# Peptides against a protein of PDB entry 5ZKO, part 54

Target 1, 44 residues: chain A of PDB entry 5ZKO
Amino acid sequence: SASNPRKFSEKIALQKQRQAEETAAFEEVMMDIGSTRLQAQKLR

## One batch from the design tools (peptide; made by RFdiffusion4, then SolubleMPNN)

Design b2_p19_4_s4 (from b2_p19_4, 11 letters changed)
Fold by OpenDDE base, seed 5:
Structure b2_p19_4_s4 (fold): chain B 44 residues (1-44), chain C 44 residues (1-44), chain A 19 residues (1-19)
Amino acid sequence: as target 1 above (44 residues)
Amino acid sequence: as target 1 above (44 residues)
Amino acid sequence: EDSEIKAQLALQEALAKEE
């Protein structure tokens, strides 16, 4: 079947978006851990 | 509430796994596109 | 914001490769 550049560009864009979302989720997890550790230090 | 390092380490590990899975999915998409382009060139 | 920006950039790059 013929290559459809429109479909390829869409696939690339969607996959890059998913990677960005997973990165953002990781950064949020790390921020929460950092904040919790800082709070624990303040309460000791 | 007290920080639970076991839960934090688990969150980090799971999120890193998700990022790796999304990277693998992207590489698969790019491989498919590359193969399609190469085939199109051979048929021209 | 960074996630959305990255998604927009990815779309732009994909469109630029189609031209």
Scores: peptide ipSAE 0.154, ipTM 0.670, DockQ to the pose 0.040
Fold by OpenDDE base, seed 3:
Structure b2_p19_4_s4 (fold): chain B 44 residues (1-44), chain C 44 residues (1-44), chain A 19 residues (1-19)
Amino acid sequence: as target 1 above (44 residues)
Amino acid sequence: as target 1 above (44 residues)
Amino acid sequence: EDSEIKAQLALQEALAKEE
């Protein structure tokens, strides 16, 4: 069946966006951990 | 406030799992593209 | 990321040449 490169490229782009969003979520988690640790040190 | 390393490690682990799932989804998209193109060539 | 697309294309071409 005919390939639709535009549709495939869109599919890839959307998936890459999802990966970027998951990366951002990971970075947020790491920031929260870092901030919590830093705050604990300041109060020590 | 006290850091809870177990909770943080769990959070990281869960986020890493999500990233792996998104990677798997990307690989599935790429496989579909490759398969579709190969099928089109065979029918040509 | 372009490397993943290129890798998939290369795999497809290899499979097509095997036939």
Scores: peptide ipSAE 0.089, ipTM 0.624, DockQ to the pose 0.060
Fold by OpenDDE base, seed 1:
Structure b2_p19_4_s4 (fold): chain B 44 residues (1-44), chain C 44 residues (1-44), chain A 19 residues (1-19)
Amino acid sequence: as target 1 above (44 residues)
Amino acid sequence: as target 1 above (44 residues)
Amino acid sequence: EDSEIKAQLALQEALAKEE
């Protein structure tokens, strides 16, 4: 049966959401690292 | 304490791995959709 | 902020195809 286009669209949407969440998590990690490095530089 | 650079590097590496895994999952979804569409077209 | 927007847009596109 031709897979219901709705199911494919939902699958894509969910996967894009997951990718966005992983991107947000990466940005948070980078922000924390950047802040820590900046603080360390100010204390030297 | 200056967070151990090794810990930051590890954090970044793990997050990059997660992003790569999500990308691979997305590619799999798109491949499945593409294959299904191609099959449907061949049967018409 | 950009990541949340992308997630919302993806969901909206899925919902729009259901109608």
Scores: peptide ipSAE 0.154, ipTM 0.669, DockQ to the pose 0.083
Fold by OpenDDE base, seed 4:
Structure b2_p19_4_s4 (fold): chain B 44 residues (1-44), chain C 44 residues (1-44), chain A 19 residues (1-19)
Amino acid sequence: as target 1 above (44 residues)
Amino acid sequence: as target 1 above (44 residues)
Amino acid sequence: EDSEIKAQLALQEALAKEE
């Protein structure tokens, strides 16, 4: 059918994965920044 | 480098932009799927 | 690991919507 649920589910799943990857990348950036700030404070 | 912003604020801003772009892409996919489903229903 | 778990959950949810 024109509304192939399998293909739609695949598109949704792929896009949700991409969102999760970008969230993880953001969390990693924030962790690295936080660690850098903490290290700078410990050296004062 | 373009892949490694020197400023923390630039890293955060870039990552927030990526998250927004992926959200927009997801919404577009869902809209297209929804429109396809609606069209299929109208033809029944 | 968290991103992989989220991807797996997203796949499961997408498959559940096909039914």
Scores: peptide ipSAE 0.154, ipTM 0.669, DockQ to the pose 0.134

Design b2_p19_6_s1 (from b2_p19_6, 11 letters changed)
Fold by OpenDDE base, seed 3:
Structure b2_p19_6_s1 (fold): chain B 44 residues (1-44), chain C 44 residues (1-44), chain A 19 residues (1-19)
Amino acid sequence: as target 1 above (44 residues)
Amino acid sequence: as target 1 above (44 residues)
Amino acid sequence: TKYSQEIAELEQEKKKAEE
């Protein structure tokens, strides 16, 4: 059906969003760890 | 603060959950694609 | 990632559906 390419495009967009959200969440955790380490270093 | 490791562990646990959900979603989509291909092949 | 693999497969399937 001619609608199939659109449905795939929508699914691709959704999966890209999910990947971006997962990446952002991971980066946030890493930033928090990094900032904590940097602060600890500055207090020495 | 001593509470930071706990918060990090919670965030890591959440990230592991997301990774598990990612895997499940991937397997589902791959199964759907596979079934679609199999159906298309049978119709030929 | 699994998302990246899935996206690649979906892109391939989209291309097939456009043919």
Scores: peptide ipSAE 0.344, ipTM 0.726, DockQ to the pose 0.335
Fold by OpenDDE base, seed 1:
Structure b2_p19_6_s1 (fold): chain B 44 residues (1-44), chain C 44 residues (1-44), chain A 19 residues (1-19)
Amino acid sequence: as target 1 above (44 residues)
Amino acid sequence: as target 1 above (44 residues)
Amino acid sequence: TKYSQEIAELEQEKKKAEE
């Protein structure tokens, strides 16, 4: 069907967005952990 | 802050949930691709 | 990642559908 390439393109775009969101969420968690560790070090 | 470990645990749990959802979505798409390929092969 | 794998497969399938 001639619509298949477009549907694949839409799905690719959606999956790229989901991947970016997951990466951003992971980086945020890692930054929070890093900040907490830095704070703990300063209090010692 | 004593609340940090709990918040981290919550964030980790949310990330695990996200990964599980990713896995389910991935498997669904891969099965669809596989089915499409099988169909195309049968029509050839 | 699973997303990267899926994207790669989708790109291949898109290319095949364009041929």
Scores: peptide ipSAE 0.344, ipTM 0.726, DockQ to the pose 0.371
Fold by OpenDDE base, seed 5:
Structure b2_p19_6_s1 (fold): chain B 44 residues (1-44), chain C 44 residues (1-44), chain A 19 residues (1-19)
Amino acid sequence: as target 1 above (44 residues)
Amino acid sequence: as target 1 above (44 residues)
Amino acid sequence: TKYSQEIAELEQEKKKAEE
């Protein structure tokens, strides 16, 4: 069939990669916000 | 500070863009799956 | 997440294509 199991496996791998990259970027933003707050507290 | 509000705003904007791209890609794949299922049912 | 839903649907379709 035109849609074979290998093509689905490739799409699954690509979507897992995109999900991981988005998660990593979100975690980096949250870490930067957290570190800024901690630094501001230490300077008070 | 090294992490200024402008940099945070840029990072948040990039995350919103990624979420929009995720939604578009999701809708495309789900449409393709739906069409494949419909075609398979018609051939039975 | 939308990615998790899509991955689950792709895995189901992959299983059907293997039958």
Scores: peptide ipSAE 0.341, ipTM 0.731, DockQ to the pose 0.326
Fold by OpenDDE base, seed 4:
Structure b2_p19_6_s1 (fold): chain B 44 residues (1-44), chain C 44 residues (1-44), chain A 19 residues (1-19)
Amino acid sequence: as target 1 above (44 residues)
Amino acid sequence: as target 1 above (44 residues)
Amino acid sequence: TKYSQEIAELEQEKKKAEE
C-alpha cells in the first residue's frame, strides 16, 4: 500500500536517531575515561 | 577516586546492554522485512 | 554498525515499496 514508503521513512529516521544516541553515549564514556587518565597522568 | 572504576564499569555494562538492545531491534526489523519479502515472493 | 545495516535494509525496502 502507498503508506508503506512513509512508514519505512519514519523507521529509518528513528533508527538514525538511535544510532546517534548510542554514539553520543559511547563518546561520553570515552571522554570520562580520557579525563580520568589525564588526571592520573598529571598527578604522576 | 576509587569510586571511578566501578562507575566506569557500570557505564560500560550499560553500553553493552544498549548494544544488545540494538541487536534485538535490528533482528526484529529484519524479521519483519523478511516476512514481508517472503509473503511477496509467495504471491508472485 | 548494526543500526547502519538496518538503515540500509530499510532504505532498500522503502525503494521497493515505492515501485
Scores: peptide ipSAE 0.340, ipTM 0.725, DockQ to the pose 0.334

Design b2_p19_8_s1 (from b2_p19_8, 11 letters changed)
Fold by OpenDDE base, seed 3:
Structure b2_p19_8_s1 (fold): chain B 44 residues (1-44), chain C 44 residues (1-44), chain A 19 residues (1-19)
Amino acid sequence: as target 1 above (44 residues)
Amino acid sequence: as target 1 above (44 residues)
Amino acid sequence: VKKLEEEIAELTEQQKKAE
């Protein structure tokens, strides 16, 4: 059946959400590294 | 124990891989839309 | 830490090339 534009838009939106979630997870990793560095600095 | 830089680097690498996979999945969705549009055009 | 930051930068660049 004809490409339902609605279905494509939903698929795109879901994919963008997943990309944002992966970016947030990456930022969390960076925060953990930053926090560890700060803690190490405070112990000196 | 002291933050093992090796463990952080591994975590970062895995996260970047996931981000790349999500980008590839997005591009696939866009390709599907493009292909559908092209097919519809050919049928006219 | 500089080594880790460099690795992050390299990985980020590789990801951009894959897009």
Scores: peptide ipSAE 0.137, ipTM 0.677, DockQ to the pose 0.073
Fold by OpenDDE base, seed 2:
Structure b2_p19_8_s1 (fold): chain B 44 residues (1-44), chain C 44 residues (1-44), chain A 19 residues (1-19)
Amino acid sequence: as target 1 above (44 residues)
Amino acid sequence: as target 1 above (44 residues)
Amino acid sequence: VKKLEEEIAELTEQQKKAE
């Protein structure tokens, strides 16, 4: 592909968004686990 | 679901793997851009 | 509270759509 700086910037931006989404997904998993642990503690 | 620490650890491990894969994908994009830039410079 | 297995499945499907 022709070296199009604009297209490169778009590609980088998209990938940064994906990284952020994966981080958010990880945080969601951790929050769910945390809440589950808290529930388990309350049931004791 | 029952608080199964083993299942939690598996979930965390899987998500960490995904984060690593997204990082690798980002690095691949950056490498491709870098090589393209180098090629463009050589063609001048 | 979603089952852990369901949440993993959702995240896996989200990843496949991002590829």
Scores: peptide ipSAE 0.144, ipTM 0.686, DockQ to the pose 0.025; fails the geometry check
Fold by OpenDDE base, seed 5:
Structure b2_p19_8_s1 (fold): chain B 44 residues (1-44), chain C 44 residues (1-44), chain A 19 residues (1-19)
Amino acid sequence: as target 1 above (44 residues)
Amino acid sequence: as target 1 above (44 residues)
Amino acid sequence: VKKLEEEIAELTEQQKKAE
Protein backbone atom coordinates (compact mmCIF):
# COMPACT_ATOMS: atom_id res chain seq x y z
CA SER B 1 0.00 0.00 0.00
CA ALA B 2 1.05 3.60 -0.57
CA SER B 3 1.19 4.01 3.23
CA ASN B 4 3.96 1.45 3.70
CA PRO B 5 6.84 3.69 2.61
CA ARG B 6 5.61 6.34 5.04
CA LYS B 7 5.54 3.83 7.89
CA PHE B 8 9.02 2.69 6.95
CA SER B 9 10.36 6.23 7.07
CA GLU B 10 8.84 6.67 10.53
CA LYS B 11 10.52 3.49 11.73
CA ILE B 12 13.88 4.68 10.41
CA ALA B 13 13.40 8.04 12.13
CA LEU B 14 12.88 6.23 15.45
CA GLN B 15 16.05 4.23 14.93
CA LYS B 16 18.01 7.39 14.16
CA GLN B 17 16.70 8.87 17.40
CA ARG B 18 17.97 5.83 19.32
CA GLN B 19 21.35 6.21 17.68
CA ALA B 20 21.51 9.84 18.75
CA GLU B 21 20.66 8.91 22.34
CA GLU B 22 23.32 6.22 22.39
CA THR B 23 25.87 8.64 20.96
CA ALA B 24 25.07 11.11 23.73
CA ALA B 25 25.61 8.39 26.34
CA PHE B 26 28.97 7.49 24.83
CA GLU B 27 30.07 11.11 24.87
CA GLU B 28 29.14 11.33 28.54
CA VAL B 29 31.24 8.27 29.36
CA MET B 30 34.15 9.72 27.41
CA MET B 31 33.89 12.92 29.41
CA ASP B 32 33.97 10.90 32.63
CA ILE B 33 37.08 9.10 31.45
CA GLY B 34 38.71 12.42 30.67
CA SER B 35 37.84 13.76 34.10
CA THR B 36 39.21 10.63 35.77
CA ARG B 37 42.48 10.99 33.90
CA LEU B 38 42.79 14.61 34.93
CA GLN B 39 42.17 13.72 38.57
CA ALA B 40 44.72 10.92 38.47
CA GLN B 41 47.33 13.30 37.08
CA LYS B 42 46.66 15.82 39.85
CA LEU B 43 47.17 13.16 42.51
CA ARG B 44 50.65 12.30 41.24
CA SER C 1 43.90 -0.09 36.66
CA ALA C 2 44.89 3.15 34.94
CA SER C 3 44.59 1.28 31.62
CA ASN C 4 40.85 0.69 31.98
CA PRO C 5 39.78 4.21 30.98
CA ARG C 6 41.90 3.90 27.85
CA LYS C 7 40.27 0.59 26.95
CA PHE C 8 36.86 2.14 27.52
CA SER C 9 37.58 5.00 25.15
CA GLU C 10 38.66 2.53 22.47
CA LYS C 11 35.44 0.57 22.89
CA ILE C 12 33.38 3.74 22.57
CA ALA C 13 35.24 4.72 19.42
CA LEU C 14 34.43 1.35 17.85
CA GLN C 15 30.78 1.70 18.78
CA LYS C 16 30.60 5.19 17.26
CA GLN C 17 32.01 3.75 14.05
CA ARG C 18 29.24 1.13 13.99
CA GLN C 19 26.63 3.80 14.53
CA ALA C 20 27.96 5.81 11.61
CA GLU C 21 27.85 2.78 9.32
CA GLU C 22 24.29 1.98 10.34
CA THR C 23 23.23 5.59 9.83
CA ALA C 24 24.58 5.45 6.29
CA ALA C 25 22.56 2.28 5.64
CA PHE C 26 19.37 3.93 6.93
CA GLU C 27 19.91 6.93 4.71
CA GLU C 28 20.23 4.62 1.72
CA VAL C 29 16.91 2.94 2.56
CA MET C 30 15.23 6.31 2.97
CA MET C 31 16.46 7.32 -0.47
CA ASP C 32 14.97 4.13 -1.91
CA ILE C 33 11.63 4.91 -0.27
CA GLY C 34 11.72 8.40 -1.74
CA SER C 35 12.45 7.03 -5.19
CA THR C 36 9.58 4.54 -4.88
CA ARG C 37 7.18 7.34 -3.98
CA LEU C 38 8.28 9.40 -6.94
CA GLN C 39 7.79 6.46 -9.29
CA ALA C 40 4.32 5.76 -7.90
CA GLN C 41 3.33 9.38 -8.47
CA LYS C 42 4.52 9.28 -12.08
CA LEU C 43 2.40 6.19 -12.77
CA ARG C 44 -0.81 7.95 -11.70
CA VAL A 1 8.09 -2.40 -1.04
CA LYS A 2 8.53 -5.91 0.36
CA LYS A 3 12.26 -5.73 -0.29
CA LEU A 4 12.48 -2.39 1.51
CA GLU A 5 10.55 -3.79 4.46
CA GLU A 6 12.97 -6.67 4.75
CA GLU A 7 15.98 -4.36 4.54
CA ILE A 8 14.59 -2.12 7.31
CA ALA A 9 13.90 -5.17 9.47
CA GLU A 10 17.48 -6.37 9.06
CA LEU A 11 18.91 -2.96 9.92
CA THR A 12 16.65 -2.75 12.98
CA GLU A 13 17.93 -6.10 14.19
CA GLN A 14 21.53 -4.97 13.72
CA GLN A 15 20.89 -1.90 15.88
CA LYS A 16 19.39 -4.02 18.65
CA LYS A 17 22.50 -6.21 18.66
CA ALA A 18 24.77 -3.17 18.87
CA GLU A 19 22.94 -1.86 21.95
Scores: peptide ipSAE 0.141, ipTM 0.685, DockQ to the pose 0.062; fails the geometry check
Fold by OpenDDE base, seed 1:
Structure b2_p19_8_s1 (fold): chain B 44 residues (1-44), chain C 44 residues (1-44), chain A 19 residues (1-19)
Amino acid sequence: as target 1 above (44 residues)
Amino acid sequence: as target 1 above (44 residues)
Amino acid sequence: VKKLEEEIAELTEQQKKAE
């Protein structure tokens, strides 16, 4: 659709936010793995 | 939660897929902007 | 974790090819 430049900027900003949120979710998974490993090490 | 390594790998794979999908969505927005700009240029 | 790190690396490379 022939959206205006302002609407495009909003769409881009929203999409960049989503990319950042998905990166944060990945980092959370990695943190969970790291914490699990640390806990396992403490039990040994 | 103390999930197993297999479950972690599945979560990571899913999250990487989501990151790729969000990148593709960004590229789609940029394509729409590009096409709109090209159309505007043709009308000038 | 080594296997997981390898899997992450492979997935990251695949993602770069898709972009």
Scores: peptide ipSAE 0.136, ipTM 0.681, DockQ to the pose 0.087

Design b2_p19_8_s2 (from b2_p19_8, 10 letters changed)
Fold by OpenDDE base, seed 5:
Structure b2_p19_8_s2 (fold): chain B 44 residues (1-44), chain C 44 residues (1-44), chain A 19 residues (1-19)
Amino acid sequence: as target 1 above (44 residues)
Amino acid sequence: as target 1 above (44 residues)
Amino acid sequence: VEKLQEEIAELTEEQEKAE
């Protein structure tokens, strides 16, 4: 099942996907910070 | 709250922790593969 | 460890059936 991969190759693929998702979430946070700074500059 | 950090610094810290946890989980899978290979070599 | 051993065993059995 998708929740419990039996093969190691599937486990590796799932884990790599999770790493990529967490990286994307980090980049989203950084983008939000950047956007907030830009907005603050425009309102100044 | 821990589930919804208000400050960006707290959001960044939480996201970095998640990245580290997913890296550790990946390393655990790779260690399991390595151990299996070593055992197979010993039995040969 | 056990999961890879099972995967190798399954592959070996499949190869023996093909011979």
Scores: peptide ipSAE 0.057, ipTM 0.607, DockQ to the pose 0.025
Fold by OpenDDE base, seed 2:
Structure b2_p19_8_s2 (fold): chain B 44 residues (1-44), chain C 44 residues (1-44), chain A 19 residues (1-19)
Amino acid sequence: as target 1 above (44 residues)
Amino acid sequence: as target 1 above (44 residues)
Amino acid sequence: VEKLQEEIAELTEEQEKAE
């Protein structure tokens, strides 16, 4: 199953993908914070 | 819910934790590969 | 054992290409 790759190369590739996805999720959170800060500044 | 932190600081903290967990998971995969390599060498 | 050795060899070659 895609959940249990047989090859170590596949395990590594999957884990690298997960790292990239978590980085992207972090960047999304930071963008949301940045936009919220900008909105708060505009309301002053 | 723990799934939906209200504060941005909580969102950041949670995301940093996830990044650390994915790093640890990658290191675990690499350790498994390393131990497997060592076993294969010992079997020669 | 043979399949494991083959996979280790492939991973080693991939690492060498990345260096």
Scores: peptide ipSAE 0.078, ipTM 0.632, DockQ to the pose 0.026
Fold by OpenDDE base, seed 1:
Structure b2_p19_8_s2 (fold): chain B 44 residues (1-44), chain C 44 residues (1-44), chain A 19 residues (1-19)
Amino acid sequence: as target 1 above (44 residues)
Amino acid sequence: as target 1 above (44 residues)
Amino acid sequence: VEKLQEEIAELTEEQEKAE
């Protein structure tokens, strides 16, 4: 099942996907902070 | 919503923790594969 | 660890059959 990959290659691929997703989530947070700062600057 | 720097810092800290945990999980998988390869090599 | 050993054993058997 997708929740329990049997093959090592599948486990590695899944783990690399998780790393990429957590990186993307961090970048999203930083983008939100950046956009909020730009909006605050425009309102001044 | 008002930019809450404390909430942003908490969100960043949480995402950095998740990135570190997923890196550690990848390293664990690779260590298991490496140990198993060494065992297979010793049995040859 | 056990599942890892099983898959490596299977891969080793597959390689031996390919020779």
Scores: peptide ipSAE 0.072, ipTM 0.612, DockQ to the pose 0.022; fails the geometry check
Fold by OpenDDE base, seed 4:
Structure b2_p19_8_s2 (fold): chain B 44 residues (1-44), chain C 44 residues (1-44), chain A 19 residues (1-19)
Amino acid sequence: as target 1 above (44 residues)
Amino acid sequence: as target 1 above (44 residues)
Amino acid sequence: VEKLQEEIAELTEEQEKAE
């Protein structure tokens, strides 16, 4: 099963990928906030 | 919707929680590996 | 734990075959 890798190396690699994806998702949220704040500043 | 927080603060908090959960999952994998390695060393 | 033990056993067997 792709969700249940047999090898620990595969399990570690998959988990590191998930950490990177969650980091990217966080950065996307922060970018959205930053863009919104910049727009609000331009309207003042 | 709980999956779509209106406030950016809520969105950030949720994303930070997800990052922490993925970190904990990684640490669990590493702990499992470490415990198994320790057992293997004791058997040598 | 069980999967890791199996992987360690496989690695040990592979090393033994390389000797």
Scores: peptide ipSAE 0.074, ipTM 0.611, DockQ to the pose 0.023; fails the geometry check

Design b2_p19_8_s3 (from b2_p19_8, 12 letters changed)
Fold by OpenDDE base, seed 5:
Structure b2_p19_8_s3 (fold): chain B 44 residues (1-44), chain C 44 residues (1-44), chain A 19 residues (1-19)
Amino acid sequence: as target 1 above (44 residues)
Amino acid sequence: as target 1 above (44 residues)
Amino acid sequence: VEKLQQEIAELTEQQKKAE
């Protein structure tokens, strides 16, 4: 059967959500690095 | 202790890999949609 | 087809706003 366009849209939406979650996790790691650098500067 | 820069680099690399995997999964979904459209055109 | 393309475009725009 022709793949249901609704099922495609749902799969796309889910995949975009997963990409956004992975981006957020990346930003969290970068923020932790930034915080650590700032703390090291304050203790110097 | 100052967060180990090596540990940060490893976390960043892992996160970038995960983002790439999610992008590949998205492209697979889009390819399936494209294939379905092409098939529908051939059957018309 | 147009509806699906619009939905993809909207989702892509939402992602850009979250970054």
Scores: peptide ipSAE 0.139, ipTM 0.668, DockQ to the pose 0.059
Fold by OpenDDE base, seed 1:
Structure b2_p19_8_s3 (fold): chain B 44 residues (1-44), chain C 44 residues (1-44), chain A 19 residues (1-19)
Amino acid sequence: as target 1 above (44 residues)
Amino acid sequence: as target 1 above (44 residues)
Amino acid sequence: VEKLQQEIAELTEQQKKAE
């Protein structure tokens, strides 16, 4: 659609924010795995 | 939480799917910008 | 644990290729 460049820039900024949030959520899952592994090692 | 590795794998897979969907949405926005620019050039 | 790490590595590589 013939929307103005400002609208596109706002959509891009919002999308980049979503990508950053999804990356942070992935890192949190990875940290939880690491913590679980550490706990499993302690209980062995 | 002490959930099993399968549950972690499933969470990771889901999160990676989300990241891929967000990337695809970003690429769609960029394509729309490109198309709009091309249209603007044609109308010039 | 190793299997999960391998899956994570593969998924991370797939994302890097899609960028």
Scores: peptide ipSAE 0.136, ipTM 0.663, DockQ to the pose 0.069
Fold by OpenDDE base, seed 2:
Structure b2_p19_8_s3 (fold): chain B 44 residues (1-44), chain C 44 residues (1-44), chain A 19 residues (1-19)
Amino acid sequence: as target 1 above (44 residues)
Amino acid sequence: as target 1 above (44 residues)
Amino acid sequence: VEKLQQEIAELTEQQKKAE
């Protein structure tokens, strides 16, 4: 592709944002697991 | 949430897959930029 | 939870090998 460098920068920025969003989603899942574990400990 | 640990593992696996896919998409964009740069150099 | 942590570790390693 002979695409404009400006278009590439936009694509890169979008992909970096998506990576950050997927990381945040993963952290949310881990937080839910952690909270569940803590709750289980408190109920014992 | 008092969700099943098995459901958590499934969510984690899915999120890790998504992270890998987003990384691959980023690498594809970078490869396209690299190839474009190389082509531009050859045409000069 | 330990089994889940191990699975996370394995998946993380697989992702690193793909980069």
Scores: peptide ipSAE 0.140, ipTM 0.668, DockQ to the pose 0.062
Fold by OpenDDE base, seed 4:
Structure b2_p19_8_s3 (fold): chain B 44 residues (1-44), chain C 44 residues (1-44), chain A 19 residues (1-19)
Amino acid sequence: as target 1 above (44 residues)
Amino acid sequence: as target 1 above (44 residues)
Amino acid sequence: VEKLQQEIAELTEQQKKAE
């Protein structure tokens, strides 16, 4: 479909934002794992 | 919070899946742009 | 078309910096 370039740019921007948010969510999970591991090490 | 490693692995897997889906959505937008460009070139 | 390509490139670089 011939669509408006502005609409494509908006979609791209939104997708890149979502990718960044999903990366941040992944990093948060990894941080939680790291913290849990650190706690486990301190208890040993 | 000391959480179950299995739950972390599930979260990681889900986040990676979401990242892949968002990448696919981005690629779809790029495909649409590419198709639009190709159409515009054919009409010139 | 070129403007859109530039915007894509900028967004891609911004994402790489955020990782």
Scores: peptide ipSAE 0.142, ipTM 0.672, DockQ to the pose 0.053

Design b2_p19_8_s4 (from b2_p19_8, 11 letters changed)
Fold by OpenDDE base, seed 4:
Structure b2_p19_8_s4 (fold): chain B 44 residues (1-44), chain C 44 residues (1-44), chain A 19 residues (1-19)
Amino acid sequence: as target 1 above (44 residues)
Amino acid sequence: as target 1 above (44 residues)
Amino acid sequence: TEKLSQEIAELTEQKEKAE
């Protein structure tokens, strides 16, 4: 039906949002690691 | 502490797994859309 | 998915009605 494109587009949009959120979470992890490494360097 | 690299590596691994799972979920959505489009084409 | 199956069913029904 003509309304299926909307549902698919919504599903795509939701999935893209999830991918972006997981990317942000990954970047946060990497930032924390970077901060820890920087602190370790300062204490050396 | 020296054990932090393990925890960080585990956190990275987990986050990479989540990214892969979200990518797979996205690909599934796209496959479903593609399949629907193919069926629509066959029925035209 | 269930949505895909439903769409295929609807398309099939539409084709049948058009024939």
Scores: peptide ipSAE 0.077, ipTM 0.605, DockQ to the pose 0.017; fails the geometry check
Fold by OpenDDE base, seed 5:
Structure b2_p19_8_s4 (fold): chain B 44 residues (1-44), chain C 44 residues (1-44), chain A 19 residues (1-19)
Amino acid sequence: as target 1 above (44 residues)
Amino acid sequence: as target 1 above (44 residues)
Amino acid sequence: TEKLSQEIAELTEQKEKAE
C-alpha cells in the first residue's frame, strides 16, 4: 500500500512531513484567532 | 462575526492533540529503527 | 548504520529549515 513505505528513511520522511503539516495547521489556527481579534478591535 | 473564545480554545486543544499523536508515531518509528540496529549488532 | 544515521540527520535538518 502507498501508505506503508518499506524503507526506514521513507518512514521517517513521511512522519516528519506529517508533523510539519500539523504544525502548519496549528499556525493557521493561531493566525485566524489573531486576525479575528484585530478585526474585532477595529470594529469597536 | 462574533468572537467565540470557546470555539478557538477547542480548535487549539484539538490541534495540540494531533501534534502530540504525530510525535508519538515518530518516536515509535525511531524505537523500531533502534531495535533493528541492536539486533543487527548482535548477529554480527 | 552510518548511512541510516546520515539519512536521519538530513531529514531532521530539512524539517528544521521548514519551521
Scores: peptide ipSAE 0.104, ipTM 0.684, DockQ to the pose 0.051
Fold by OpenDDE base, seed 1:
Structure b2_p19_8_s4 (fold): chain B 44 residues (1-44), chain C 44 residues (1-44), chain A 19 residues (1-19)
Amino acid sequence: as target 1 above (44 residues)
Amino acid sequence: as target 1 above (44 residues)
Amino acid sequence: TEKLSQEIAELTEQKEKAE
């Protein structure tokens, strides 16, 4: 396909956004685990 | 919710898989850009 | 939970290093 730098830059930007979203989702999961552990400690 | 380490470990594993998939997708985009540049150089 | 805690700590360290 013809080289379209605009399309490539857009594709790169989209992939960087997805990487950031997956990183944020991972951090949320880790925070949920931490919160659940803290709650479990309070229930004991 | 009750602490289920198996469910947490599964959730972590799933998020790590997603991070790896997004990294691979980014690398594929960069490789496509590189290949397109190389092709464009051959056409000149 | 100790195994999971250790794995979580290692993953957190790797994440911090990757940032």
Scores: peptide ipSAE 0.111, ipTM 0.683, DockQ to the pose 0.064
Fold by OpenDDE base, seed 2:
Structure b2_p19_8_s4 (fold): chain B 44 residues (1-44), chain C 44 residues (1-44), chain A 19 residues (1-19)
Amino acid sequence: as target 1 above (44 residues)
Amino acid sequence: as target 1 above (44 residues)
Amino acid sequence: TEKLSQEIAELTEQKEKAE
């Protein structure tokens, strides 16, 4: 298929979005761990 | 069943793996674009 | 928790290097 710059830009944008979503998911997991630690400390 | 790691270490490991996979997917897209551009230049 | 804390720290450092 003909090189369509629009399609390439869309592919790049989609992959950048996925990277951002996975970063957010990682941060969520870290927040959950942090919250759990804080709770454990309060119970001590 | 969807892998629902209950251990925090497993959750973190899984998220890091996903981030690496999305990075690799992005790099693949960029390589494809680069190759396509190079081919187009050679055909000119 | 100490082992987990160390593992999290290492993984966080790896993330920073990849960005």
Scores: peptide ipSAE 0.116, ipTM 0.682, DockQ to the pose 0.033

